Peptides against a protein of PDB entry 6GMG. Designs and how they scored, part 354

Target 1, 331 residues: chain A of PDB entry 6GMG
Amino acid sequence: DSDDRVTPPAEPLDRMPDPYRPSYGRAETVVNNYIRKWQQVYSHRDGRKQQMTEEQREWLSYGCVGVTWVNSGQYPTNRLAFASFDEDRFKNELKNGRPRSGETRAEFEGRVAKESFDEEKGFQRAREVASVMNRALENAHDESAYLDNLKKELANGNDALRNEDARSPFYSALRNTPSFKERNGGNHDPSRMKAVIYSKHFWSGQDRSSSADKRKYGDPDAFRPAPGTGLVDMSRDRNIPRSPTSPGEGFVNFDYGWFGAQTEADADKTVWTHGNHYHAPNGSLGAMHVYESKFRNWSEGYSDFDRGAYVITFIPKSWNTAPDKVKQGWP

## One batch from the design tools (peptide; made by RFdiffusion4, then SolubleMPNN)

Design b2_p28_6_s2 (from b2_p28_6, 12 letters changed)
Fold by OpenDDE base, seed 5:
Parts: C-alpha cells; sequence; structure tokens
Structure b2_p28_6_s2 (fold): chain B 331 residues (1-331), chain A 28 residues (1-28)
C-alpha cells in the first residue's frame, strides 16, 4: 500500500553516518543513515555541504527510484537509454539451441533474448556517449554551441548517433533537463552541466495486447537497442511488472541504480547506489534500505526483469551527487 | 512536482509485496 510511505526525518548536517553493513559484496544501510552519508559526501552545492531538504527526503522515500531521483534532481524520464544486444547470438541460439527440460518454447525464447543482452557493453556504450557529451558541453555557452560540438564529435568518431533526428532524445535531452534551465543550476549554460548515468531494470513483456506467454516469459523483440547507436526506445515502458507464471507469484515493476559520473575505468569496480522499496517504517514493508553495490551485483539483476538500460541525464557541475570517485559503504 | 509524484506513486502501486520481499531476501 503506497499510502504507508513516510518521508524520512531530517538528519543534523554534521551527524556522521553509522557503519554500513557489508553483505555479499554490497554495503547496506537504513535510509536515515544514507541521508547522513549523503549530507557528508554528496550534498555539496558549490563546495558547501547541505542538509537534505524535505523535498529531497520525500523523493528519496520512494525507494529504488528515489535514490536516482534525489541524486539526479528529477524523476527519471528514461528517454536517453542505451543497451547492447547480440543479434547473432540470439539468432544462433534460437536456431541451434533447445528448450531446457520443462521449459516452454516461449520461456526458451524469452530467456535466450535476455541472455543476448550484454550489461557491461551496454554500460560501456553509455559511458562512451556520456564522455562525448561532456566534451561537447565543455566551453559551450548555449545550446546551439553544444549541439554543434556534439555533431562534430560524433562525426570525428564516425558514430551512428550523428544520423539521429534533431528531435531525438539524444539531442533534446539537455534542453529537457529542468536543472539546465534553473538559475542556480545550468542557467542555460551547457558548460555548467555534466552528463551522468543511471540504470533501470524492467520487464520486456508489457504489451497487454500481446500473448500471455510474452507477459509471463518476456517479449524477445521488445526494447532492443537500435543497431549502431545502441539507443533503446523506452516509450513503451509503462512500469508494468512481469506476469505471474504460477499462482501466488509476484514481481516488482522496476529497479533503479545510480552510477553518476565515476571515472573508474574498470566496470567491475564501479559502485551503484539503489534502494529496496519505499520507506514504510510503520508498514508491512518496513524501513527503506539503501545499497551500494558493485557492478557485478547490480548488473546481475533479478528474475523480475529481463531488460537493463543505461540512461544518460544531466546535472549541474556544482552538485556533488556524481563525484569522480564513490567509496562503497562507510567509513 | 505533483506530476512526478503521481508517476512515482503509479510505479509503486504496481509493485508486488511478494516480489519486494523476495528481493529483500536476496539482499540480506
Amino acid sequence: as target 1 above (331 residues)
Amino acid sequence: SAADKAIADAGIENQKKAGKERIDELYA
């Protein structure tokens, strides 16, 4: 019941976090303690630490999406999403592979499609594009200059994104970012912004007009990246969870993980911050917990999801919600 | 914004308790 959601109370600005609990490669803590860490590490605006506002605490209280929300400054729109799909692997496995014992054809196809996505390559593509965008943002003092820089960078790299329409999420993402237009944010100056990355896990079989099998086992053709660009059309993602395959089974609609702008070259050493559920300390779900996971733990996902997208958005450089280095846990 | 909250609420409403409990178990 969403009505059980509670906004976490304010934490004193100078209160230090309690130690995180290590668990299976993750660092875990209750949401209030994450707020303490956030205030010490990520809250800085123009070099000054800030108390997390009531609005930010409310955003955070929404769970997994809340972590991305509070750090990006806006509810995720997921418009500029990337993934990597091995079409040859998919075709080959469908042709030469066989369903496992007890596995239906639809289940087999759904699984093969899921396994044909490469999370690491998808993440790498997003990082590559974010890097290009950051170069284009540098020294661009209006949107026109930014767009021109992007086109030049893409041309130099012979990147297929250069062929995207001007109305594509790729080119419109910056102008559609509220913090870009804010006086205390970008103030319409691209050079004051930087590209950041988060990830969304979700279910492919969301089309209600499709077969029940696709809703249960996945739609092999849904949410594939476009060849060359890696762009995923997220317009059909309506936060619909996987359909139960057995009585009493239930699935979650999505998961979000915050990466930001870490510079660690080794994907396996990058840290992803995410929440388990909305904060309901007096409800059945209990208090929200925040996890800082290594890429291996994050990218593994859950059976609830068969798609992972890596999304680019923008934040002001004056924010410290996306530092170059993220340390897992506390201290 | 109110619109953002509505979107978030809709997303949360679609979550199943059983699914979340299972995920929490995996995290523990």
Scores: peptide ipSAE 0.024, ipTM 0.684, DockQ to the pose 0.613; fails the geometry check
Fold by OpenDDE base, seed 2:
Structure b2_p28_6_s2 (fold): chain B 331 residues (1-331), chain A 28 residues (1-28)
Amino acid sequence: as target 1 above (331 residues)
Amino acid sequence: SAADKAIADAGIENQKKAGKERIDELYA
């Protein structure tokens, strides 16, 4: 019950974190200890270490989404999302492949669709776009200049995003970022902002008017990226979990992973930070835990989800929530 | 914001204990 959620207490600014626990290639710790690490490593504003505020701790307490929330400065809107889908593979497998023993046609189609997404290519696309955006931001001192730069960059790269409507989330993302408008943030100066990335895992079969099979096994046609751009229409993502296939089975509605702006070129070496559930130390769920996972661990996801999107948003350059290098665990 | 909290709460409310337990098992 969401009513069991508790805001983690404040941690002293200079308190060092305890060692993280290795777990299946991940580094794990309780949320309070993550706050300690966050204050030491990620809290800096204009180079000055900050205590995580009560508001930030409250955001964090919401679990996996809370990690992205506290580091991005806003609740994820997921408007600027990217993925990669191999249409040829999908069609070929549907045509020439066969359901596994005991697998229904719906299960087969859902699985094939899931497997036709390439998480690494989706991530790479988001990184590519973020790089373009960062170049456009670098010397732009107003939104108009940013947009002009962005269009030029896209034209130079012959990127299909150049054809997006002016009202597209792609072009409107910066202006719709609260921290861009804040005096201590971007102060309406694009050059003070940088693009950052997070990922969301979710279920494709969310349409309540669709067949039960789609809700149970996935909707093969849902949340596919647009050809050329890689943009995913996330408007139909309502945080509805996968439907159970058997009595007693249950699935969670989403998972969020924070990447930020790491410069590590090898995707497999990038670190993704995420939480397990909302903080309920006195409830049945227990205390929230935070995980720092390598891309391999993150991108594998869970059976709860058949879609992964890589989302771009913006934060002020003065924030250190998205450093060039992220070290897994502690120390 | 209140709207953000409402969205977050709705998201949390949609999480199932069984699903959470399964995830915990994967992370344990």
Scores: peptide ipSAE 0.025, ipTM 0.613, DockQ to the pose 0.635; fails the geometry check
Fold by OpenDDE base, seed 4:
Structure b2_p28_6_s2 (fold): chain B 331 residues (1-331), chain A 28 residues (1-28)
Amino acid sequence: as target 1 above (331 residues)
Amino acid sequence: SAADKAIADAGIENQKKAGKERIDELYA
């Protein structure tokens, strides 16, 4: 829960959105106006637009995570996460580089680790895997068939994911998706589902048993992708924010961005939807705003976070929360 | 899983609470 959080009111089904505000490659609007757009564009079930339910509006009200929540149909568990880390760059920079003036050793190492992640390659890896999964899904009418197809696809591509344990998030993700089991969702039919992607920004230095320096400046060894697979072990992500380095300083716990299943091949042209904070129109934070950002804007993140993961989950094909094309803003 | 639920619950309990002004600046 959150202090002063309010569920946005219902919007009439046929109410058209007001124009979004463009800003530095982003499109921005207040949450209620996003609901209007969502109802016109993303709400469709089996081709029929739907009014956002009170439950969905409540989910949305939680801010950045709420955008992903309402569009994916479940609160993010983040188990099937991918990233790209340049080990050689990291080692070389540590060896040959040095702290900047006024930079501590721990700060230097944390920064170098952060900079050794490649957001674009991480995103591309997730898209690659999602594509493989979608091929495995398309003609599979039970989970066994899906898993068999998936293994075959991975073998054909000589993908290291083929060696993952059957209980790993990679193989268990579908069965653990609530909408897969819903009668009006997948109805236990993999061919009715499709893989979708969202992203999470978070802090690496979450281990309370580690040094204060790691909590303040990052843990260079934490949340690295496994070689070959690109999988990130997210089990240690407990939504703990960066520790303050000075009195009065505070950091945010996470940020979420929704991509869905856009088919745009150019990563730079993909649109990421995210919220700023929980909806508190009568509180100090104010009304929630929703942003539609291009990848460059999204992937930049900010100093509160030193990790970016790209997560795969699933939604029914009958949903339009993850269309092939996403238009930024309104109109 | 129970672990996933715990993480999700923690996420719900600890939603992003960044100040509006800073967020607006960052996302402008």
Scores: peptide ipSAE 0.026, ipTM 0.586, DockQ to the pose 0.373
Fold by OpenDDE base, seed 3:
Structure b2_p28_6_s2 (fold): chain B 331 residues (1-331), chain A 28 residues (1-28)
Amino acid sequence: as target 1 above (331 residues)
Amino acid sequence: SAADKAIADAGIENQKKAGKERIDELYA
């Protein structure tokens, strides 16, 4: 139960991490040790190493979302989300394919829909947009300048995002970022901010008014990206988990993975940081573990989820929670 | 190996599922 959640204790600023445990493309450690790494590598504000504050440790203790929370500086809103869906593949597979032995039609359709999402292309789209945004942020000293730059960049690339409403998550994301307004953050200066990326895994079949089959096996039509933009309407994501398909089966509501602003061009070599569950060292779940996974490990997800979104938010450039290069594990 | 991946993934999934329906959230 969430009542068992405990805030990890403070770690001395100079405490070096213990080695991570490697596991087939992942590096794993207990949350306390991640705090040590975080302080050594990611904690820097204006170039100065910082001890993770009690507030930050509390955020982190919430599990997978906590990793993204502490590194982004805010609880994920997930409004500026991207994905890629192969409509032709989906249609063709539905038409020409058939359910596996023992697979229901609804299960088949849900699976086909899940498989029609291209995680790599979704990630690449987010990176593309983040790059455009970063160019627009550069040398923009007020929001108006940023927005003008952004529109110009989009026009130059003939990007469909140029047609988004001014109030859309795309254009409003910066102004809605708390750290943008903070004196020691962006201080209302876009040029002090940079775009960063995290990912959310979740369940498509969240509509309580839909069929039980959709809740159990997925809603093939839900959370698809808009054509041209790749934007996913996340407004209907209410953190509702997959419905059990058998007695005793239970699913988790979401998973979050932190990418930040890595410059590695090969998606397969990018590192994603995530947690397994909230920190409950004295509870049944046990201590929270943090994983640093390669993209292939992250993007595969779990049966709990049939959607993946890649979300853009912003952090101050003075923060080092999203460095250009992320090293997996320790050392 | 594929086996190692399966074990690693199973471990993560099992721990998540052991936390029941919800992962701890800000207002959960």
Scores: peptide ipSAE 0.026, ipTM 0.644, DockQ to the pose 0.078

Design b2_p28_6_s3 (from b2_p28_6, 16 letters changed)
Fold by OpenDDE base, seed 5:
Structure b2_p28_6_s3 (fold): chain B 331 residues (1-331), chain A 28 residues (1-28)
Amino acid sequence: as target 1 above (331 residues)
Amino acid sequence: SAEDKAIADNGIANQKKAGVERIKKLYS
């Protein structure tokens, strides 16, 4: 019941976190303790730690999306999303593969499509693009300079993104970022901003006009990245969960994981921060917990989802919500 | 508002009681 959501109370600025608890290769803590860690590690604005505001605590209280929300400074729009899909593998498996025992054709096709996505390559593509964008942001003091730099960088790398329309989310993402326009944020200066990454897991079979099988087992053709660019059209993502395949079964509509701007080259060593559910300490769901997972744990996902997208957005460089190095847990 | 969108879009927040057990299972 959404009415059970509660905003976590303020934590003293100097209160140190309690140790995180190990949980299946992850580090886990209650939301209040994450706020303590956040204030010590991620809260810094212009080098000064800040108490998490009531507004930020409210955003955080929404669960998995709340973690990304509080760290990115805006509710996720998911417009600039990347993935990697092996078309050859997909076609080959459909042609030469066989459904498992008891598996329907639709279930088989949905599974094959899911397995044809490569989370690591998708993440790598997003990191590559973020790097290009960061270079373009550097020393660009207006949007025109940024866009010119971006086009030059793409041309030098022979990147297919150079062919995107000027109205593409790729080129419009910065100007559509609220913190870019804020006086205490970017102040319309691209060089004050940096690209950051988060991930969304969701269900492909969201089209209500499609077959029941697609809603239950996935739509093999939905949310594929464009060849060359890796861009995923997220316009059809309406946060519709997977349809039950059996009576009483229920699925969650999405999961969000925050990566930020870690510089760790080994994907397996990167840390992803996410929440389990909205904060309901007096409700059936209980208190919200925050998890810091390694990439392997994050990218594994759940049966609730058959798509993973890696999304680029921007935050001011003055924020410390996306540091170069993230440590799992506490201390 | 952003909050309204979060409430409307957050599947975890909007899950019925029947889904609570599934949510717990995902993160247990």
Scores: peptide ipSAE 0.029, ipTM 0.739, DockQ to the pose 0.516
Fold by OpenDDE base, seed 2:
Structure b2_p28_6_s3 (fold): chain B 331 residues (1-331), chain A 28 residues (1-28)
Amino acid sequence: as target 1 above (331 residues)
Amino acid sequence: SAEDKAIADNGIANQKKAGVERIKKLYS
């Protein structure tokens, strides 16, 4: 089925987008039109508008992950992921709650676990950490200076991340960012980089050695954030979808949403950009569509997923793929 | 490579028509 994927054609640099279509509080458009918007708004390198390259268009064509891919400059590794989980709520609900009519125990536990995650707090944690990292990046002209600054910032805030191992994705994330090392990117200068955020929705019940119930209804113990830090171990995320609960039912592997580095303080007013599927204009899936959603729409997710993670990565400040303000739709 | 696997996995993602159609209904 992946063989039906097609790279969208190039769009003239000066071509303006057509109006987006409102849909359930979102702004929606076909991928070709998003490319037009991207070139007008997000394509700038060192203040200069750029045509989306063939490589970038190919990345974008992969669907929801493609939006994050083209804007972050690399395929998501999801190593530096954050979430918020209310352990007390979870325990209390398991103890004092009961399954709904027709709900199995496994289904109940999976649902309770899902509901014990707080998407807003998870997002807030990622933003907090990104802010700390951005302060550490400022005026740091080598990695050593960045790391020293980071440790100082964490100490000042009494943040549990200060206790992370030096090999932790938290400390290694910058050095492992390709654009940091690129001459036209960071050029090994941390002060030329900034932290950005994207989100991934995925299924917790991915362990094939676990019970079928966990694969169908979720694994309550999987992908919980570490206390204090909020870090989620994503190593067991293998892009395995939820198992069907009935014949003919199918679920998708993941969903990605691009936030970037918006400065809007109200989470509910932030804009998240994501795609529906890979671009297959001549296939059964059809053309790829891109959505710009408010946080409420994004964080709501789908029944396909019971986990949401907010991931930090880095891009050069010279890129405009993560502006301070994102306007929903067009015009 | 790990990246190749990720790309392959992405190719598998959203392949199930039933799931995609359901999502489309949520967006349309």
Scores: peptide ipSAE 0.027, ipTM 0.714, DockQ to the pose 0.441; fails the geometry check
Fold by OpenDDE base, seed 3:
Structure b2_p28_6_s3 (fold): chain B 331 residues (1-331), chain A 28 residues (1-28)
Amino acid sequence: as target 1 above (331 residues)
Amino acid sequence: SAEDKAIADNGIANQKKAGVERIKKLYS
């Protein structure tokens, strides 16, 4: 229950994290220890490390979304989301495949749809777009210049995103970023901002007007990327979890993983930071844990989710919450 | 928003924990 949520206490600025190491591609530590690491590694503003503020600790305490929240500086809006879907694979498997023993037709179709998403290609698309945006940001000192640069970059690459409406999440994302307008952030200067990436796992079967089967086993047609752009319409994502398929079964509403702006070219070597649940040290859920997972570990997801989106947002370059290199564990 | 925060707190954490353990097992 949300009533059990506790804001982690402040950690001394110079307190070093207790050591922890990756195991099977994932490093794990308690939230308090992550705060210590965060202060040493990610807290820097204009090159100076900062103690995580009470507000930031409160954001973090909300669990998986809290990790993305504290590092991006805002609650995720998920407006600029990308994915990759193999339509041919989907059609072929539906045609030539068959349900497993005990699997219903709806369950089969939901599974096939889930498996037709390519997480790596979705991630790659987001990285590609983020790179384009970063180039557009580099020498732009007002939004108009940024948008002009962006359009030029897209035209040069013959990218379908060039056809998006000016009011689309793609073109409006920067101006809708609070830190862009902050004096100590972007100060309305695009060249002071950089594109960053996080990922959201969620359930496709969220339409309450649809069949129960779709809510239980997934909606094969929901949250597919648009051809050419890879954009996913996230407007219908209302953080509704998968419906139980058996009595007593329950599912998580979402998961968030923070990537930031790592420069590692090999997707499999990238690190994703995420949390398990809200911090409830005195409650049944217990203390919040933070995970640093390799892409394979992150992208595998859970049975709770059948969609993965890779979202672009922006942070000030003066923040160190999205460094070029992220290391698992401590040291 | 306040609503978003409430939604975030309503996640079923135990199921997620089970998933994490399952992932670790896959790498064993």
Scores: peptide ipSAE 0.026, ipTM 0.711, DockQ to the pose 0.270
Fold by OpenDDE base, seed 1:
Structure b2_p28_6_s3 (fold): chain B 331 residues (1-331), chain A 28 residues (1-28)
Amino acid sequence: as target 1 above (331 residues)
Amino acid sequence: SAEDKAIADNGIANQKKAGVERIKKLYS
């Protein structure tokens, strides 16, 4: 059986989705049915429903990253990433804690580091920054105006991001967004854009020059957020999966979850959309499935990953891929 | 690019059969 990726076929614009299947607090469906939902709910450009294009269907077919790709309009660059790390908890646990029975020191340190990340606080930081950016985008009709507004907002909040370099991902993110420059997108008008959020789960132990233990159990020092800003340097994320700890064991390279721009104040009630693997209906992997998960389900992650980042990018306000409210499942 | 597309794919297919089954179970 071939594991070759296949682009899902086009779905009629007016075809309604079949009901989603509940699964462990999530709503699940096959990718073809997600396309149907997407066309009904998220496809709108300037208020008009659109059929998902062949290009968009191809992007989607790549799996978990495909969901973020099709909704953000670009392959994730992950440059503007946020997280929260409890340094005190980490230090205290290392000092006062002990490895579990059968747990190596490296495994213990990796686990403690993983547990010292606060997914909720990381998500909240990203939402805070996205809100600041959205205020800065309002009534800004050129990039200079946007940047000036952004600096003012940061100054008012005494936010450490105000000290970032002008070339940092924080200040350059908008100008580096393709849809910002597109005629039918932002058309170089910041006020036509809005900040959106997605999340990436990945492995910390990606340095091939480091110890095998770090590759197997995590690198406690890798991908920590900068104090004050919460920014994570993602430059060393090369989509390298966790190294196996036993024969035959294998891990996935990453997971992506799409949040968009939901306004739900309770993090636990927010919905995250993600896929399992690339679409291979005729292969051993099978058809791609799309999941709509609550934050608790998303943020829990898998043993494949010990890091979570919350990334900000931008989409045109005319797109409906990031609505204020996302309903889980169908109907 | 072709390389970017290869990176975009979930690395599940590159794992052994046992690994693939594990991942399927995680999402089931």
Scores: peptide ipSAE 0.024, ipTM 0.691, DockQ to the pose 0.558

